# Designs tried in a protein design run: peptides against a protein of PDB entry 7PB4. Part 193

Target 1, 105 residues: chain A of PDB entry 7PB4
Amino acid sequence: KMLNIKEYKEKLLSTLGEFLEDHFPLPDRSVKKKKKNIQESSVNLITLHEMLEILINRLFDVPHDPYVKISDSFWPPYVELLLRNGIALRHPEDPTRIRLEAFHQ
Target 2, 218 residues: chain B of PDB entry 7PB4
Amino acid sequence: DALQMAVGYFEKGPIKASQNKDKTLEKHLKTVENVAWKNGLASEEIDILLNIALSGKFGNAVNTRILKCMIPATVISEDSVVKAVSWLCVGKCSGSTKVLFYRWLVAMFDFIDRKEQINLLYGFFFASLQDDALCPYVCHLLYLLTKKENVKPFRVRKLLDLQAKMGMQPHLQALLSLYKFFAPALISVSLPVRKKIYFKNSENLWKTALLAVKQRNR

## One batch from the design tools (peptide; made by RFdiffusion4, then SolubleMPNN)

Design b2_p15_5_s3 (from b2_p15_5, 7 letters changed)
Fold by OpenDDE base, seed 2:
Structure b2_p15_5_s3 (fold): chain B 105 residues (1-105), chain C 218 residues (1-218), chain A 15 residues (1-15)
Amino acid sequence: as target 1 above (105 residues)
Amino acid sequence: as target 2 above (218 residues)
Amino acid sequence: MLTLRLMVKELVELE
């Protein structure tokens, strides 16, 4: 039973990863023309998969404060996607923090 | 150049020391508006100003005016659109600005130089269908973007659910009809054969300007 | 194909 659950979890993770890559990929920012001055801080954007992992891990690691601070690595469309689909919630007092939604309601 | 000074003003922001901040703002805004409607804006100017309009740097009235004059001389960079969508998602712009942006995006769709990156945003646009204010314009945008590869069972279900909730809307029917065209096996429901697809005339705000752009690019 | 929400929900429930 445990093996089946682990295998199923792995399969689900793989399926989710594929789904995210297929339907919500990061835009290719490759055309950085060298214009000098605007330090577009080359902040590497994380994938939606990585973002979800962070949120899930926070929920389990710190259940009493499951909020993650939105960093510059968080692509705004991903944040919006999670919020709009009821996957994540903003902190009521700090809009820069989000948590994974409690799905048990 | 007056336009360069105006764009620079918006980019750098108002210099604190000017007693006549509002007059200066209005002057530069009028400069941008005049050039945009007369000649159109260069892709670089649109890139800068579009981001400013959506970043929340200025008030809603100013942002709206800037967005209304995002008329290309030739082309709009897809990168500008991608960045704009990002700003839109940050939530610093008003709902009305979001609507205006989607109207603009639909109206200016043919002037966007490339569509590859915009097509990658398909899922994000699709997610915006649930917003009642955006739905008509997003449907139109999706109608323009949809490829066979985008037509998935889960999206079909979402559209049907939306139809059940909102009723038979012309814009939704248009999108569903396109989905059925690409993937007839996924849509078993008989859609009324509409001879004419009706979207809200998003381009009406820019109709004259768009005609001028097309004439210049011939 | 499950919606993203359902996939995430299921994943969380397995964790």
Scores: peptide ipSAE 0.401, ipTM 0.861, DockQ to the pose 0.290
Fold by OpenDDE base, seed 4:
Structure b2_p15_5_s3 (fold): chain B 105 residues (1-105), chain C 218 residues (1-218), chain A 15 residues (1-15)
Amino acid sequence: as target 1 above (105 residues)
Amino acid sequence: as target 2 above (218 residues)
Amino acid sequence: MLTLRLMVKELVELE
């Protein structure tokens, strides 16, 4: 039973990953190295999959404070997608923090 | 030139020392408006000003005026659109600005240099269908973007659910009709055969300007 | 999107 659950979890993660890549990929930042001195903070955007992993891990690792601070690596459309679909919630007092929705409530 | 000064003002912000901030802002805004409607704006100017209009740097009235004059001389960079979508999601712009942006995006669709990255945003646009204010314009945008590979069962279900909630809206019917064309097996519902597809505000705010752009680029 | 939400929900329930 445990092996089946693990296998199913892996399959689900794989399926989710594929789904996210197919339907919500990151835009190809054409690194046009325009030399202009503005420190384009080459902030590496994380994938939606990675973002979800962070949120899920935080929920389990720190259940009393399951909020994750939104960093520059969080692509705004991903944040909005999660919020609009009821997958994530903003902290009521700090809009820079989000948590995974408690799906059991 | 006057346009460069105006764009620079919006990009860098008002210099603290100007006693008459409102007059200066109005002057530069009028400069941008005049050039945009007469000659159109360069892709680089649109890139800068579009982001400013959506970033929340200025008030809603100013942002609206800037967005209304985002008229290209030749082309709009796809990258500008991708950046703009990101700004929309930051939530610093008003609902009316979001609506105006989608209207603009539909109106200017043919002037965008490439569509590859915009096509990748299909899922994000589709997610915006749930916003009642955006729905008519998003449907129009999706109508322009939809390919066979975008027509998935879950999206069909979502559109049908929206139709059940909102009624048989012309813009939803148009999109569903396109979906049925690409994937007839996914849509069992009989859709009225529309000879002409009608989307909200067929009277484009930019109609005259777009005609002028097309004439200049011939 | 219901599909994404359901997938995430299921994933969380399996942990």
Scores: peptide ipSAE 0.400, ipTM 0.861, DockQ to the pose 0.313; fails the geometry check
Fold by OpenDDE base, seed 3:
Structure b2_p15_5_s3 (fold): chain B 105 residues (1-105), chain C 218 residues (1-218), chain A 15 residues (1-15)
Amino acid sequence: as target 1 above (105 residues)
Amino acid sequence: as target 2 above (218 residues)
Amino acid sequence: MLTLRLMVKELVELE
């Protein structure tokens, strides 16, 4: 029974990863390498998968303060996607912090 | 160059020492408007000004005026559009500005130099269908962007749910008809044979300017 | 999207 749960979890993670890559890929910024002068903010954007992992981990690691601070690595469309779909919530007093939604309600 | 001075003003912001900040702003705004409507703007100028209009640096009235004069001389950079979509998601612009942006994007679609990165944003545009104010314009945009690979079962379900909620809207019917064309097996419902695809005329605001751009680039 | 939300919900329930 435990083996079946682990296998199912792995399958679900794989399916989620594929779904995110297919439907919400990061834009390719590679085209801007040629023109020298635009200070490309060298900030590496994280994937939506990585963003979700951070939010899930924070929920389990620090359940009394499950909020994550939005960094420059957070692509705004991803943040908006999570908020609009009820997957994440903004902190009521600090709009720079978000948490994973508690789905058990 | 008066245009470069105006663009520089918006980029750097108002210098604190000017007693007549409002008059200076209006002067530069009029300069941008005049050049944009007469000759169009260079891709670099659109890149700068579009970001300013959506960043929330200025008030809604100013942002609206800037966005209305985002008329290309030749082309719009795809990168500018990607950046603009990012700014829309930051939430510093008004709902009316978002509507205006989607209208602009539809109107200027043919002048965007590349579509590869915009096509990657398909999922984000599709998510915006839930906004009743944006829905007509987003449907039009999706109609322009949709490829066979974008037609998925979950998106079909979402469109049918929207139709159940909103009724048989012309813009939604147009998009559904395109979906059925690409994936007839996913849409079992008989769609009314509409001979004419009807979208709200988003380009009306720029009709004269767009005609001029097309004439110059012939 | 309901699909993404459901997948995330299920994943959280399995942890």
Scores: peptide ipSAE 0.427, ipTM 0.863, DockQ to the pose 0.310; fails the geometry check
Fold by OpenDDE base, seed 1:
Structure b2_p15_5_s3 (fold): chain B 105 residues (1-105), chain C 218 residues (1-218), chain A 15 residues (1-15)
Amino acid sequence: as target 1 above (105 residues)
Amino acid sequence: as target 2 above (218 residues)
Amino acid sequence: MLTLRLMVKELVELE
């Protein structure tokens, strides 16, 4: 039973990853136009999959403070997507922190 | 030139020492407006000003005025649009600004130099359909963007759910008709064969300006 | 999107 759950979880993660890549890919910022001065914030954006993993892990690792601070690596459209779809919630007092929604309610 | 000074003002912000900050702002805003409506703006100027309008750096009134004069001389950079969408999601702009942006995006769609990256944003735009204020304009945008590969069962279900909630809105019907065209097996419901697709505000705020742009680029 | 939410929900429930 545990093996089946693990396998199912892996399959689900894979399916989710594929879904996210297909429907919500990162924009290809690769057009490094050579012009020097635009501080293109060299900040590597993380994938939506990675963002979800962070949120899920935080929920389980620190259930009493399940909030994650929004970093520069968090692409704003991803944050908004999670919030709008009820997957994540902003901290009531600190809008720079988000948590995974408790789906058990 | 006056335009460069104006753009520079908005980009760098007001220099602290000016007692007449409002007068200076108004002067520069009028400069941008005048040039935009007469000649259009260069892609670089639109890039800068569009981001400023959506960043929340200035008040809603100023942002609205800037956004209304985002009229291209020739083309709009796709990168500017992608950046703009990011700013919209930061939540520092008003709901009215978001609506105006989508109206602008639809109006200026043909002047965007490339569509590849915008097409990648399809899912994000689709997610915005749930916003009642944005829905008509997002439907129009999606109508312009939708390809066969975008038509998925879950999106069909969402559109049908929206239709059930909001009624048979012309903009939803238009999008559904396109979906049915690409994937007839996914939409069993008989859609009225509307010969004419009607989206709200066919007469956009930029109608006259766009005509002028087209004439200049012939 | 209900699909994404459902997928995430299911994933969370399995952990």
Scores: peptide ipSAE 0.407, ipTM 0.867, DockQ to the pose 0.313; fails the geometry check

Design b2_p15_5_s4 (from b2_p15_5, 7 letters changed)
Fold by OpenDDE base, seed 1:
Structure b2_p15_5_s4 (fold): chain B 105 residues (1-105), chain C 218 residues (1-218), chain A 15 residues (1-15)
Amino acid sequence: as target 1 above (105 residues)
Amino acid sequence: as target 2 above (218 residues)
Amino acid sequence: MLTLRLMVEELVILS
């Protein structure tokens, strides 16, 4: 039974990853490299998959404070997507912090 | 030139020391408006001003006026559009500005130099269908962007659910008809054969300006 | 999107 759950979890992760890559990929920033002078802060954006992993891990690692601070690596459309779809919540007192929604409550 | 000074003003922000901040702002705004409607703006100028309009740096009235004059001389960079979408998600612009942006995006769609990056945003645009104020314009945008690869069962279900909720809206019917064209097996419901696709943006704020742009680029 | 939410929810439940 545990093996089946583990296998299913892995399959689900794979499916989720594929889904995210197919439907919510990061825009290719490759075109911006030519004009050197716009100090677009070389902040590397993380994928939606990575963002979700961070949120999930925080929920399990620090359940009493499951909030993650929004960094410059968080692409705003991803944040909005998670919030709008009820996957994440903003901290009530600090809008720069978000958590994974408690789906079991 | 006057335009460069105006763009520079908006980019750098108002210098604190000017007693006549409002007059200066109005002067520069009028300069941008005049050039945009007369000659159009360069892609670089649109890039700068579009971001400013959506960043929340200025008030809603100013942002609206800037956005209304985002008329290209030749082309709009897709990168500018991608950045703009990001700004929309930050939540510093008003709902009315968001609506205006989507109207602008639909109106200027043919003047965007490339569509590859915009196509990658398909999922985000589709998610915005849930916003009643945006829905008509998003449907129009999706109608322009949709490829066979975008037509998935879950999106079909979502569109049908929206139809059940809001009724047989012309913009939604247009999009559904396109979906049925690409994937007839996914849509078993008989859609009324509308001979004419109708979107609210058939008459946009930029009609005259767009005609002028097309004439200059022939 | 309901699909994304459901997938994440299921993942959390299994985690």
Scores: peptide ipSAE 0.436, ipTM 0.851, DockQ to the pose 0.329; fails the geometry check
Fold by OpenDDE base, seed 2:
Structure b2_p15_5_s4 (fold): chain B 105 residues (1-105), chain C 218 residues (1-218), chain A 15 residues (1-15)
Amino acid sequence: as target 1 above (105 residues)
Amino acid sequence: as target 2 above (218 residues)
Amino acid sequence: MLTLRLMVEELVILS
C-alpha cells in the first residue's frame, strides 16, 4: 500500500510538472532586445512548479508561519493564478506574503 | 521634441519643481494623444507608456487615456504585451482598465510583430474567462490565438461549464465552435451552426485610427 | 482552474 502511494505521488508530481510546463510556461526573456530605455529586469524568474514547491515546503516545514514572502523571482501572473484559483492566500496584514491553502489540513 | 518630453515625464515622474502638476500632466497627456491619433506611436513609446498605464503609477483616469491612445505607427512589440499582462496580474489597475486592455489587445492584434510569446500566455488568458467583465473580450482573443494543441479536455469542460452558467453567448459560442473544429471528439454537444461569428467589435474605439495605420503602412 | 487546484490539493494531501 505504501509503495502504491509513493508511486502514485511520483506520477502525480510528474503529471503536474508536465501540465505546468505545457500550459503555464515562463515567457522566453532571451528574446528581449536590449533597448536602451527598457530596464531589463535581470531578475531570474522561477517556474510555477518551483513556486508551488516553495509554498508546499513552507507549509510543512513551518506550519505556525506558513507564509512565504513574494520575491522579485515570483512572476506576477503565477502569483495571480494561484490566488485566483484558491491555491494560495495573501496574508491578511501583509500583501507581500502568501501561503498555500491548507485544503484538508 | 514634445513627444519625447511627454513620454519622459510619464516615465520619470513629475519634476519636483513644477508648481502646477495637474496642468503639466494634462499638457503631456494631450501631446501623447495628439501624436498617437495623428501619426501613431513608435513601438518603443508604446512599450514605455503601456507599462505606465498598467503599473498603477497614475490614477485610473490618466491610465485610461494613455491606454486609449496606444496606437502604433507601424507595429507593437510582443514583449510589450507580455509585460503588460504581467502588470495586469499585479492588481494595481482597475477592472475597467483590464477590460480596456483586452479590447485594445484584440483591436491591435494584427499590429503585434510576433505571436510566439503571446501564444505561450494562452493559459493565462484562458484563466481570465471566469471574470464576467473580461469574458467576451477574452473569448475573442482566444479565438485569434487558439491552435489545435490548446484544445484540451479540461478547457472544453471549463467552456461548457461557462456555457451552462451564462448561457450560449455569441462570443462563447464562437470559441466553442472553433474548439469543436479542432477537436470534434471532445465536444459531443451539438452547437448551433452560425453562419457568421460575431464578437463585440462593432464599437471598436480604434476603428478610424486602425484604418489610418493600415493606410500608412501599405 | 479546477484542474490545477485539484492536482495541487491532491499533492498536498499525499505529502
Scores: peptide ipSAE 0.432, ipTM 0.834, DockQ to the pose 0.298; fails the geometry check
Fold by OpenDDE base, seed 4:
Structure b2_p15_5_s4 (fold): chain B 105 residues (1-105), chain C 218 residues (1-218), chain A 15 residues (1-15)
Amino acid sequence: as target 1 above (105 residues)
Amino acid sequence: as target 2 above (218 residues)
Amino acid sequence: MLTLRLMVEELVILS
């Protein structure tokens, strides 16, 4: 039964990953940012999958403070997507922090 | 030139737009407006100004005026649109600004140089259908973007749910008809055969300008 | 989007 749960979880993760890649991919920033001398900090954006992993892991690792600080690696559309769909919540006092919604109370 | 100075002002200008009628602000805004409506703006100028209008750097009135004059001389960079969508999601712009942006995006759709990245944003646009104020314009945008591969069962369900909630809106019907065209097996509901697809005339704000752009690029 | 939410919810339940 445990093997089945693990396998199912892996399958679900794979399916979720595929779904996210198909429907919510990162924009191809391969547009040659002309090296304007402004050290545009090559902000490496993370995938929505990675963002969800971070949020899920935080919920389990630190359940008393499940909030993650929004970094520059968080693509704003992803954050908005999670918030609008009730997947994530902003911290009531700190809008720079978000948590995964507690689906099961 | 006057335009470069104006763009530079908006790009580098005061972080806190003093609510006071800054004569300088008005001067530069008028400069941008005049050039945009007469000649259109270069892609680089649109790139800068569009992002400024959506960044929340200035007040809603200024942002609205900037967006209204985002008229291309030739083309709009797809990258500018992608960046703009990102700014919309930061939440520093008003609802009216968001509506105006989508109207603009629909109106200027043919002037965007590439669509590959915009097509990748399909899911985000689709998610915006839940906003009642945006829904008509998002439907129009999706109508322009939708490919067979975008027509999925969950999206069909969502559209039907929206129709149940909002009624048989012409813009929803138009999008559903397109979905049915690509995937007839997913839509069992008989859709009225509308010979003419009617979207809200988003182009009315830029009709004259768009005609001028098309004439210059012939 | 309900589908995404449901998938995430299920993933959380299984985690």
Scores: peptide ipSAE 0.431, ipTM 0.821, DockQ to the pose 0.316; fails the geometry check
Fold by OpenDDE base, seed 3:
Structure b2_p15_5_s4 (fold): chain B 105 residues (1-105), chain C 218 residues (1-218), chain A 15 residues (1-15)
Amino acid sequence: as target 1 above (105 residues)
Amino acid sequence: as target 2 above (218 residues)
Amino acid sequence: MLTLRLMVEELVILS
């Protein structure tokens, strides 16, 4: 029974990853146009999958403070997507911090 | 030239020492407006000013005026649109600005140089359908963007749910009709064959300007 | 979207 749960979890992770890649891919901002002085912050954006992993891990690792600080690697559309769909919540006092929604069984 | 000075002002912000900050701002804003409506703006100018309008750097009134004059001389860079969508999600612009942006995006859609990256944003636009204020314009945008590969069962269900919630809206019907065209097996519901696709504000704020742009590029 | 939310919820429950 435990083996089946692990296998199912792995399958679910894979399915989620595929879903996110298919429907919410990162735009290729790599248009290397001429480096004129627009400080295009070379910040590497993380995938939505990675963002979710961070949020999930934080929830389990630090359940009393499950909030993650929004970094420059967090693509704003992803943040908004999570918030609008009730998957994440902003910290009530600090809008730069978000947490995974507590899904009450 | 006067336009470069005006764009520079908005980009760099007001220089601290000017006693008449409001007059200076108005002067530069009028310069941008005049050039935009007369000749259109270069893609680089639109890139700068569009981001400024959506960044929350200035007040809503100023942002609205800037956005209203984002009229291209020739083309709009797709990258500018992608960046703009990112700014919309930061939440520093008003709801009215968001609506205006989507209206602008629909109006200027044909002047965007490429669509590949914008097409990748399909899921994000679709997610915005739940916003009642944005829904009519997002439906119109999606109508322009939708390809067969975008028509998925979960999106069909979502559209039908929205229709159940909001009623049979013309813009939803238009999008559903397109979905049915691409994937008839996914939509079993008989959609009234509306001969005319109706989107809200088919007459955009830029009708005259767009005509002028088309005439210059012919 | 409900689908994404459900998938994440299930993942959290299994996590």
Scores: peptide ipSAE 0.439, ipTM 0.856, DockQ to the pose 0.296; fails the geometry check

